# Peptides against a protein of PDB entry 5IXI: the designs that were tried, part 42

Target 1, 141 residues: chain A of PDB entry 5IXI
Amino acid sequence: TPLLDASSLEYLFAQGQYDLVKCLAPIRDPKTEQDGHDIENECLGMAVLAISHYAMMKKMQLPELPKDISYKRYIPETLNKSIRQRNLLTRMRINNVFKDFLKEFNNKTICDSSVSTHDLKVKYLATLETLTKHYGAEIFE

## One batch from the design tools (peptide; made by RFdiffusion4, then SolubleMPNN)

Design b2_p15_1_s1 (from b2_p15_1, 7 letters changed)
Fold by OpenDDE base, seed 3:
Structure b2_p15_1_s1 (fold): chain B 141 residues (1-141), chain A 15 residues (1-15)
Amino acid sequence: as target 1 above (141 residues)
Amino acid sequence: SAMEKFKKWFSSLFD
């Protein structure tokens, strides 16, 4: 795998976020009900990465972020629409899972300050390749 | 669990 310069990685990361949210890179089809839950949780993880990257770029801590921080703007629009159609208890559960993920990730990154925005971008793009149906083709063109 | 899978997923960031 060839090394990407900082500018190229920044561009790919921004484009990758756009592709995921706008469903230009659609998420893979679930094989089972549990697989569907895993896919949704991976999307929540992607939201955690995106938010954490933003926070690092702005040199702010999670407590400085809005209290109503949400995954809604950082997951596929189709998934967001699906979640909105679910019952209140299910939506509350998903929100709690996301908040728990965010807290756990923040705790880990605070303990290990070696993680950089560069690392987050690489992890985000790498996950896109496995989370989506056919993402990555344009990267090697 | 969901949290265990999540932790395993992001653990590569700390290798």
Scores: peptide ipSAE 0.667, ipTM 0.948, DockQ to the pose 0.515
Fold by OpenDDE base, seed 2:
Structure b2_p15_1_s1 (fold): chain B 141 residues (1-141), chain A 15 residues (1-15)
Amino acid sequence: as target 1 above (141 residues)
Amino acid sequence: SAMEKFKKWFSSLFD
C-alpha cells in the first residue's frame, strides 16, 4: 500500500465521496439478504464518516449541526431511491439506525481526541475498496 | 446486531 501525501489523500477522499454517491463506484452485490442489510448499514457508516469529517473541518460539534441532518446526500443515489420507496416504518427504522450510529460515533470521537480528519479519510477509502465492486485497485495495490 | 457491527467497523480508528 503506497503512502499518500496530504494533497493526494484529500483529492482521493473527495473523489471517493463523489464516486460512491453518484454510483460511479457501485456497491457490491449482496451475497445474502443479511449481507444486503450489512451493505446498507455500511453506507450509513460512510455517511457518518463524511459528516464527521465535514464537522471537524468546520470546527463544529455535532449539536451545532442542523437538526435535520440526514444520510441522504452521503449514500449511493440508487440506495437512497430504494429507501424512499420502502414503507414508513422501514424508513423510520433506517433513520433511527443512522441517528444512533452518528450519536455513538460522536461520543467516541469526543472521548478520543486523537482521531483526525486524516484518519477519517483513510477509513473512508479503505471501506470504499471493500464496499464497492472494483474501486481501489490503484490505491491499495 | 447492527450497532455491534458498526462499532467493530470503526474501532480501528481508536487503536
Scores: peptide ipSAE 0.669, ipTM 0.948, DockQ to the pose 0.548
Fold by OpenDDE base, seed 5:
Structure b2_p15_1_s1 (fold): chain B 141 residues (1-141), chain A 15 residues (1-15)
Amino acid sequence: as target 1 above (141 residues)
Amino acid sequence: SAMEKFKKWFSSLFD
């Protein structure tokens, strides 16, 4: 696998975020109900990565982010629309899961300062390969 | 659990 230089990685990361959110790289079909939940939670994880990357780039701590920080801008639009149609309790659950994920990830990142924005980009792109149907065919070959 | 799966998922960032 050829090494991705910083500029190429930056481009691919930006494009990958766009492709995921705009559903140009559609998420894989769930095999079971639990798999569906796992896929949604992976999307929430992707949101955590994107937000954390943003925070690191801006040299901001999690508590410094807006209190109303949300996953909505960082997950597939189709999934976001689906979630909006669900009942209040379900939406509350999803929001709580996301907030818990973000808090846990932030705590771990603070404890381990070795994580860089570079690492987040790689993890994001690598996850796109497994989360989406056909993405990443030539990225990590 | 969801949290356990999430933690396992991002654990590679700290290896």
Scores: peptide ipSAE 0.669, ipTM 0.948, DockQ to the pose 0.548
Fold by OpenDDE base, seed 1:
Structure b2_p15_1_s1 (fold): chain B 141 residues (1-141), chain A 15 residues (1-15)
Amino acid sequence: as target 1 above (141 residues)
Amino acid sequence: SAMEKFKKWFSSLFD
């Protein structure tokens, strides 16, 4: 099967981020309440990947990023609007979940220096194919 | 849990 070159992967990753945030690649409909929670948490995970990729590209550590770093710019706009409508305690919980995810991922990536920006892009795009309704550029065929 | 699922999700990056 054909392999993507670095430039093509970079383009697809950038476009994938845009498509997710702008809801051009809409997230799949939840089948259950738990599935809905899983989808939201996967979106938070996508934010972690995007932020980590950014940090790696800029050769920055997480403490060097703004202290008020948030998932808001890295998740679907529809989900962001939904979260903003929830009560304060729920929003605080979601913030805590995201912060915990970011810390855990960062700790793991510090322990495993083999993870590259390439790996993050592949994981991001692979997740898009399962997280969204019909996103599939046959990247991994 | 959410954290368990998250860790399982990204574990493929460290295989």
Scores: peptide ipSAE 0.670, ipTM 0.949, DockQ to the pose 0.511

Design b2_p15_1_s2 (from b2_p15_1, 8 letters changed)
Fold by OpenDDE base, seed 4:
Structure b2_p15_1_s2 (fold): chain B 141 residues (1-141), chain A 15 residues (1-15)
Amino acid sequence: as target 1 above (141 residues)
Amino acid sequence: SDMEKFKKFFSSLFE
């Protein structure tokens, strides 16, 4: 991303996280039930990116991650409320799948060092633009 | 599965 220096990227990443969680950049309306499920998965994926980035920035390793680490603070508040209203089995499934993937992803980011914090920020912002209704800044084409 | 979808979503990070 030659048009974005490191400082600008860091700022946009931080602001993007805030906008997504606080629903200032609302997620797009689902066109179908499957689309709704895809949107949810993308949001959960965004949480993985954000958490992994946080862990890397804090020089944390997998054993140091809290056992109860969750997507709750890293997804749109509206989606979080929706998930909380679902039945226990559904919530357990979401939690388990999320935790399993987070562990696997962190092995690649923290342990293998194959992904940089820069890569995470770029992927986050790129996904944010397509995930939200009308995110004001077009960073990537 | 959801796990497969997640892996697909993040695959571009390793390309």
Scores: peptide ipSAE 0.132, ipTM 0.776, DockQ to the pose 0.519
Fold by OpenDDE base, seed 2:
Structure b2_p15_1_s2 (fold): chain B 141 residues (1-141), chain A 15 residues (1-15)
Amino acid sequence: as target 1 above (141 residues)
Amino acid sequence: SDMEKFKKFFSSLFE
């Protein structure tokens, strides 16, 4: 990953979130059905990164996070629509797994401070480059 | 499982 100053990294991180959610940086086409599932999981992971970063920047603790926090506004809109079309049990599973992991991850970010906001931004942008079709060419070339 | 995939995905943050 390239070395970026703090201001540039903050800008790219914010823009990257917007591009992912609005599908301006469309996610890559799945090569297989399993690849499609992996892509969805990566998107949900991106939501965890984004939410955790927000919480850290606002100096929020776990109990202060909204109880009904969701991935919905932090993943590609196309994926969000797809998930909403799935059956109830599937949606429940996704919600529960996401919430459980978010809680666990935040223990290491907010509570233990094992991960910095810098680390989250770098991971987000690095993943965004591999997750999307054409994004990040200017950054990682 | 999805949880295992998440853990693997985020483990790279600690490398």
Scores: peptide ipSAE 0.136, ipTM 0.780, DockQ to the pose 0.512
Fold by OpenDDE base, seed 5:
Structure b2_p15_1_s2 (fold): chain B 141 residues (1-141), chain A 15 residues (1-15)
Amino acid sequence: as target 1 above (141 residues)
Amino acid sequence: SDMEKFKKFFSSLFE
């Protein structure tokens, strides 16, 4: 595994976020319905990582986060469009689960300070490699 | 549940 310094990691993290959201690094194709749900969960997880990283960088506490914070700007645009086409109950479920998990995760990362921004970037990029089709082939070899 | 799936996913990331 290549050693990434702080500046390189910051660059790759920013670029990775852009590539994922803009679908320049397309997510893998689901093999089953359950696999599709797992992929969506991974994408939502990526959103949690990105938002938490942002919150930590801005030194924001949980109450300081916008109450209407959403995954919409942090997941692939194709997935966002797909979710918006689903029925109201499904969208409500996704929103509620995401918000609850984001709150819990931020309690661990921000309040407990058990995770650093460095860790979040590494985990984001590592997950990006497995979530997408061919991204990061040389980054973590 | 979906929440459990999320927790499991993140747990694997932090191992």
Scores: peptide ipSAE 0.136, ipTM 0.777, DockQ to the pose 0.602; fails the geometry check
Fold by OpenDDE base, seed 1:
Structure b2_p15_1_s2 (fold): chain B 141 residues (1-141), chain A 15 residues (1-15)
Amino acid sequence: as target 1 above (141 residues)
Amino acid sequence: SDMEKFKKFFSSLFE
């Protein structure tokens, strides 16, 4: 299997973000209620990857990130609409869990430097292939 | 928990 050069990886990562959010690469149908919950968590995880990548590329420190960072612009629009229809307490829980993990993850990516932007792009694209219905560049085989 | 699932999701990045 051929390896992707840096430029190709950057392009695919950017396009993958767009395709996921705009539902051009629709997420897979849940087979069970638990599967639906897992899909939602994976989408929120994708948001963490995207935001962290952005922060690293901009060489931003944790205090420089906006305090009201949200997953809304980084998850499928259909899922965002679904979450917004849930009650206030549920939305608060989702927001709190997301913010807590984003903070923890950013400590590892920005402060510890144990994760590179390359790693984030690879993880994002690999997850995108399994998360969506028919999206697959057949890159990671 | 959601946090545990997130940690599992990202664990491969720290290997």
Scores: peptide ipSAE 0.140, ipTM 0.782, DockQ to the pose 0.512

Design b2_p15_1_s3 (from b2_p15_1, 10 letters changed)
Fold by OpenDDE base, seed 1:
Structure b2_p15_1_s3 (fold): chain B 141 residues (1-141), chain A 15 residues (1-15)
Amino acid sequence: as target 1 above (141 residues)
Amino acid sequence: DAMEKFKKFFDSLFG
């Protein structure tokens, strides 16, 4: 928001990541099966934002990131557990799509546009508000 | 497909 200074935004972004992963800010309840799929995709999208932000802050390219880079530690623990219970083919599909999108996002959005770490933090927090139950109400009202 | 859904999500954020 226009009311947040850089230090506050940095803190809220870090705390928001922690709250999402640790399920301190639980994701909203799906109203339909399609909504459930959308929620899962939004969570994976949050992982893309978080990883991209990390890479930008460290001035690293994707190939320079650890080989075991994954969405696993950037999504809600409950969702991570759910994905781990799915069959091998499904997990492979999720992994492949995630990696492909992460690559595309960094190449076409981060590199080709003027997206900054500030932008990523704002978008992350904005998405977090809509993705979770009543999170950030005091911040974005 | 899944990729399209991801694109729509990010288009909503950055579009």
Scores: peptide ipSAE 0.349, ipTM 0.876, DockQ to the pose 0.687
Fold by OpenDDE base, seed 2:
Structure b2_p15_1_s3 (fold): chain B 141 residues (1-141), chain A 15 residues (1-15)
Amino acid sequence: as target 1 above (141 residues)
Amino acid sequence: DAMEKFKKFFDSLFG
């Protein structure tokens, strides 16, 4: 993996978010049902990273963010559509777990462990490489 | 458990 300066990392992080959400960098095909669940979990995790990064850049804590903050704009549109089609109880569970984890991540990781925006970008891109089919080929090959 | 899966995922990133 090549060394990236701050400007290059910022560019790749922004583009990576766009590519993931718009499915320009499609997520990998699940090999099993369990793999499908793992992929979904990773996508939701990516949303946590993206939202946390946004909050840090704006110097805001989670209580200062809109109360209706959601993963919807930070996951692949295909997955978002899939979740919308699930029953109410399932959607409620996903929403609640996501919000709870986002809060926990903010309190225990962001506030307590000195994680930087740089760290989040690196981890986001690293996950994106394994989550998607061919993303990063030009960068990492 | 979904929460545990999240924890494992983030442990892999931040652990």
Scores: peptide ipSAE 0.350, ipTM 0.876, DockQ to the pose 0.684
Fold by OpenDDE base, seed 4:
Formats: structure tokens, sequence, C-alpha cells
Structure b2_p15_1_s3 (fold): chain B 141 residues (1-141), chain A 15 residues (1-15)
């Protein structure tokens, strides 16, 4: 945001990732089943942002990332546990959709549109505020 | 489908 210098933004981005994964910033309660599905998709989206940011910072292309790269380390631990309890076909679908979108995002958004790491951090934090219950008030309110 | 919903989410961020 315009109120944050580069160092502050970097700090908040790192802390935000930690808080989301460790459930220190708990995700909002779903209002409906569809809302629950939307929340899960938002979490997976956060993983895409985080992974893309990591790749850009390391100057690595997606094929150069570890073969076992996944959303698992970048979503709330509670959600990760929930997904692992689902049937094989469901897990395969989630994995495939995530991988396909990650590839598409990298090719069309990162490479073609020249999205910066700064942009990713801002979007991550903005989404984090709306995704979680009470997090980010000191940043955006 | 799931991919479409995912794209809609990102369109909200970058669109």
Amino acid sequence: as target 1 above (141 residues)
Amino acid sequence: DAMEKFKKFFDSLFG
C-alpha cells in the first residue's frame, strides 16, 4: 500500500504467510456450503500467489521448482488436513486444478503481464484481510 | 467448473 515502505511490506507479507498457514489468522466462517468452497479456493489462490512470489524472488521458472511443489505448505494447516481426508479422486482433482492454474498464472500473468513481486505482496495481504476473521485491521482500516 | 471459479477469483485481484 502507499502507506507502507518496502521493508514494512516485506515484513508484513512474511508474517502474513506464517499467520495464515499456522492458523494464527483463522479463516472466516463459511456462511453457506458454497461460501465454504469459495474460501477453500481463496486459500488455494493464496498459495499460487505465495509460490509465484517465491519463484520470482529466486529467479526460478516453475519447471525448475521442486517436483513436489504443492499448495500444502502455503494454505492453513487445518485446511490441508481436511483435504488429505478427502477421497483420492477429489484430491487428484484439487491437485490437477491447482497445478494447471499455477502454470497458467505463471505464463499469462507473471511472464506476459510483468506482474511484480510488489504486486503479489499487496494482493496477498489484501486478500488475507478479507479471508480471515479479524486480521489486517491495522493495515487497511 | 473449478478452474473457472479459480480464474474468477484471480480476475478480481488482477482484472
Scores: peptide ipSAE 0.347, ipTM 0.875, DockQ to the pose 0.626
Fold by OpenDDE base, seed 5:
Structure b2_p15_1_s3 (fold): chain B 141 residues (1-141), chain A 15 residues (1-15)
Amino acid sequence: as target 1 above (141 residues)
Amino acid sequence: DAMEKFKKFFDSLFG
């Protein structure tokens, strides 16, 4: 893989987030029902990475984040629309699991000082490559 | 288990 300096990585990370949310880099088509669930979880995972990166950059603890923080602004808009169409209990479940995992991830991984913002950006872009249909070829060749 | 699915995904990233 090509060497990316800090400024290039920051640029690609910002563009990647925008492309994912705006569906300019569309997510891959599910091959099975379970694959569809996996794709959804990967998208929610991308939201965890993005939010954690933001928190680290602002030197904020999770309790200092907005109380209504959610995945909604950090996942593909198409997926967000799909989730909003599901029944209340399903949406509550998704929200609760997401919040619980975000809390656990930050407590056990981020707060341990073992993961840097640099690491999060790299992992975000790497996941973006596999999650989307054709994104990343120019970055990781 | 939804939580385990998340953990599996992140284990692939950080494990």
Scores: peptide ipSAE 0.349, ipTM 0.875, DockQ to the pose 0.638

Design b2_p15_1_s4 (from b2_p15_1, 10 letters changed)
Fold by OpenDDE base, seed 2:
Structure b2_p15_1_s4 (fold): chain B 141 residues (1-141), chain A 15 residues (1-15)
Amino acid sequence: as target 1 above (141 residues)
Amino acid sequence: DYMEKFKKFFDSLFK
């Protein structure tokens, strides 16, 4: 949000991450089966944004991140539990998809410095508005 | 515009 100062944006971004993961800002109910799949992908994308922001703040590149980096700590806990209940092949697919997202994001966004930490926070909060049931009202009213 | 480029890339990740 261009109207927010840096400190306010940092606060909202941190709070938004916590609220999403802890399900204090619950994800919206899927309208269809496809919508449910889209919601899951959006959550994975949110994890990519959060990890990338962390890496940029620590001045780390993707190869410097822990080898076991995953979405598990950056998605809603309810979704994480749901994923864990799926079969091994499905979980492997999801893990690979996430790694591909992160790699692609690094190659096309982080490495060329086309996106700042400010941009990541804005995108995260904007996505949070559409992804959750009520968080949009808290941010943009 | 960097933000436009980012938006297009981001949107491709969320079908």
Scores: peptide ipSAE 0.072, ipTM 0.719, DockQ to the pose 0.105
Fold by OpenDDE base, seed 4:
Structure b2_p15_1_s4 (fold): chain B 141 residues (1-141), chain A 15 residues (1-15)
Amino acid sequence: as target 1 above (141 residues)
Amino acid sequence: DYMEKFKKFFDSLFK
């Protein structure tokens, strides 16, 4: 795996987000029901990374973000549609847990300056390789 | 490990 400079990493991170959300880099097919849950959890984790990166780049605290900020713009559109089809109680739980985790992640990691935007991009791209069918081959080819 | 904690949270929602 070649070493990526800062400009290349920034480009790949931006393109990777777009490809994941638009399903141009489709997520892998689950082998089991539990595997499907793991994939969805990792997609939601990717949303946390992307939102946190956005907040850090804009030098914004979580309370300064729009109230409608959610995982919806940062996960595959297919998964977003799937979540919207689930019952109200499940959707409420997903939203609440996501917001709670995002708050905790921001307070314990970002606010303490223990994680940089560089770290977030690296983790995002590494996870993208695991999640997608073919995109990982392009990144680490 | 925040990622591990996160996965445990959401895993319980899909049981």
Scores: peptide ipSAE 0.108, ipTM 0.733, DockQ to the pose 0.213
Fold by OpenDDE base, seed 5:
Structure b2_p15_1_s4 (fold): chain B 141 residues (1-141), chain A 15 residues (1-15)
Amino acid sequence: as target 1 above (141 residues)
Amino acid sequence: DYMEKFKKFFDSLFK
């Protein structure tokens, strides 16, 4: 695969976030019910990466992050609509689990400084390539 | 792999 310099990586990361959320890069079709759940979890994971990257770029510590920060603006709009249709208890679970994981991830990412913004962008784009239909084929082949 | 841990964590709560 071609080497991506910092500028190219930044551009692709920004574009990738937009494409995922706006469903311009549609997520892959689930093969089973469990696969569908895995896809949703991957999308939620992508939200964690995006939010953590944002926090790092803004030099925000975990306590400085809004308490009501949500995955809603960082996942595919289709998935967001789907989650909204689920019952209250399910939505509460998703929200709580997401927040817990975000805290844990940010502690390891921001506090430990073991993960860089570069690493987050690479992980995001790599996951985007496998999560979506044929997205980034020309870049990651 | 944080992504894998995340997937497993969510899976455990919905079982």
Scores: peptide ipSAE 0.098, ipTM 0.729, DockQ to the pose 0.175
Fold by OpenDDE base, seed 1:
Structure b2_p15_1_s4 (fold): chain B 141 residues (1-141), chain A 15 residues (1-15)
Amino acid sequence: as target 1 above (141 residues)
Amino acid sequence: DYMEKFKKFFDSLFK
């Protein structure tokens, strides 16, 4: 895996977010029902990474984030549509778990400074490479 | 379920 300079990493991170959400980098096909659930969880995790990175870059504290912050704008549009079709209780459960994890993660990343924005970008892109069908074929060789 | 999966996903960030 080649090393990227800061400017290249920033560009790829921004482009990767766009490609994931717009499904230009389509997520891989699930091999089993459990695999499909794992893919969904990874997508939700990607949303946490993206939101946390945004907060860190803007030097925002957790209380400064919108109370109704959601994964909806940070996951593949196809997955977002799928989640919206589920029943209310399921959607509420997903929302609550997501918010709880986001809060916990941001306490570690922003408050404790245990993770840098660089770390988040690297993790995001690395996950994107394994989560999608063709993304990063030349970048992560 | 989700919380456990998320925690495992992000554990590598703190290694």
Scores: peptide ipSAE 0.190, ipTM 0.805, DockQ to the pose 0.516

Design b2_p15_2_s1 (from b2_p15_2, 7 letters changed)
Fold by OpenDDE base, seed 1:
Structure b2_p15_2_s1 (fold): chain B 141 residues (1-141), chain A 15 residues (1-15)
Amino acid sequence: as target 1 above (141 residues)
Amino acid sequence: SDMEKFKELFKKLFE
């Protein structure tokens, strides 16, 4: 059970984001249709973590971020392409739900709790290990 | 609704 120092955690968090988005650490294959939806939600959750971490590091609130902030740059490129191929109504719903949750997460969890950037990095990396096929970092187990 | 289920899955991710 290793404990990472701050520098190592920062590096792994940055590299993990890159690997996920660029599909260098590919997401696991869905076992069922429901599993596929769960994987998608996990990826969108990763986007929330990444964006929230970014905002906290820059000492910015959500209203200070670009109005068109979205998950597109923070999820696997393959998933982004998949979502783009869905009908307009579905895409609008995904966008709206994501934005609503992002707002809720930042207001209720980040601002009104003890969640820190450290916590976000740990959660991100922990989820990344289970979400991807062979990431194999085994940092926390 | 589907939207509510989506939100709940999101929330579970951060527990």
Scores: peptide ipSAE 0.143, ipTM 0.776, DockQ to the pose 0.382
Fold by OpenDDE base, seed 2:
Structure b2_p15_2_s1 (fold): chain B 141 residues (1-141), chain A 15 residues (1-15)
Amino acid sequence: as target 1 above (141 residues)
Amino acid sequence: SDMEKFKELFKKLFE
């Protein structure tokens, strides 16, 4: 595996976010229904990582983030469309789970563990490799 | 690989 400097990591992180959302790096096919739920949760986790990175770069705390912040811009578009087709109660649950996840992550991980933007980029790309079908094979082999 | 070691380390960090 090649050593990634700061500039290379920044580039790959930005492109990885774009590829995930635009489905240019499609998520893996679920092996079971439970695996499908796990994949969805991983996508929500990716959104938390991306939003937290954004907030840290802007030197913003969670309460300072826009009130309408959501996972919608940070998950695969296909998954976002799928979620929108689900019933109201399910969508409400997903929204609440995401908000709780984001809050917990910021309180327990960002604040307590002093995770850096560098750490977030590494975690994002590492997760992206396992979450998608063929992404990053040349980098993570 | 180093990347695999990082994946394991950060898996623990973000759990």
Scores: peptide ipSAE 0.057, ipTM 0.734, DockQ to the pose 0.072
Fold by OpenDDE base, seed 5:
Structure b2_p15_2_s1 (fold): chain B 141 residues (1-141), chain A 15 residues (1-15)
Amino acid sequence: as target 1 above (141 residues)
Amino acid sequence: SDMEKFKELFKKLFE
């Protein structure tokens, strides 16, 4: 398949974020409890990708990110609603896990590997294809 | 494909 140009990739990335958050591209059904946790972590990962992309575009370092930046706006709305209904300890755990995840990603991927915004878009769309029930065409050969 | 290689490279981040 032909490689998408930058403009096409930008469009698909924006559309993909919208589709995931708005549940227009619904996430796959969990097969087990553990699978459910894996799916949730994958969604958190998607949020990390999206936030990291945002931060890079704004030329912001992780410590400079506003405190109000959270996974809540970058995960499926259904999952966000589900999390909000969980008990305090669970929500605290998820928040801490996400913060650690974001920090880890920044250190290991952004700082150590020189990942570009282009790479983040590709990873996001690639993961979106596997995370959701059915989605899009292949972007790269 | 390049796409599959890329997916595999970053797969561990979500585990």
Scores: peptide ipSAE 0.067, ipTM 0.737, DockQ to the pose 0.081
Fold by OpenDDE base, seed 4:
Structure b2_p15_2_s1 (fold): chain B 141 residues (1-141), chain A 15 residues (1-15)
Amino acid sequence: as target 1 above (141 residues)
Amino acid sequence: SDMEKFKELFKKLFE
């Protein structure tokens, strides 16, 4: 696995986000109902990473983010469409779960300055590779 | 690998 320079990593991170959301890198098929739930959570996690990276780059803290911050722009469009078609209680649960994830990640990881934007990009790309179908070659070991 | 440990930590965080 070749070492990625900063510019290459930045490019791959941006492109990876685009590919995931636009389903150019489609998520893997669930093997079971539980696997489907795990995939959804992984996608929500990807949204947390992307939002956190954005916030860090813009030097804004979690409370400064828009009050209607959502996973919608940061998950596969197919999954977003699926979620929007679910009943109100389910959608409320998912929204709450996402907000809990984001808050937890911020409190436990970002606020302690233990994770950099570089780390977020690496984690995002590494997860993207396992989450999606046949997405590129392995770039991290 | 370090990356595998990183991914496992991520998975645990979002379970």
Scores: peptide ipSAE 0.076, ipTM 0.736, DockQ to the pose 0.092

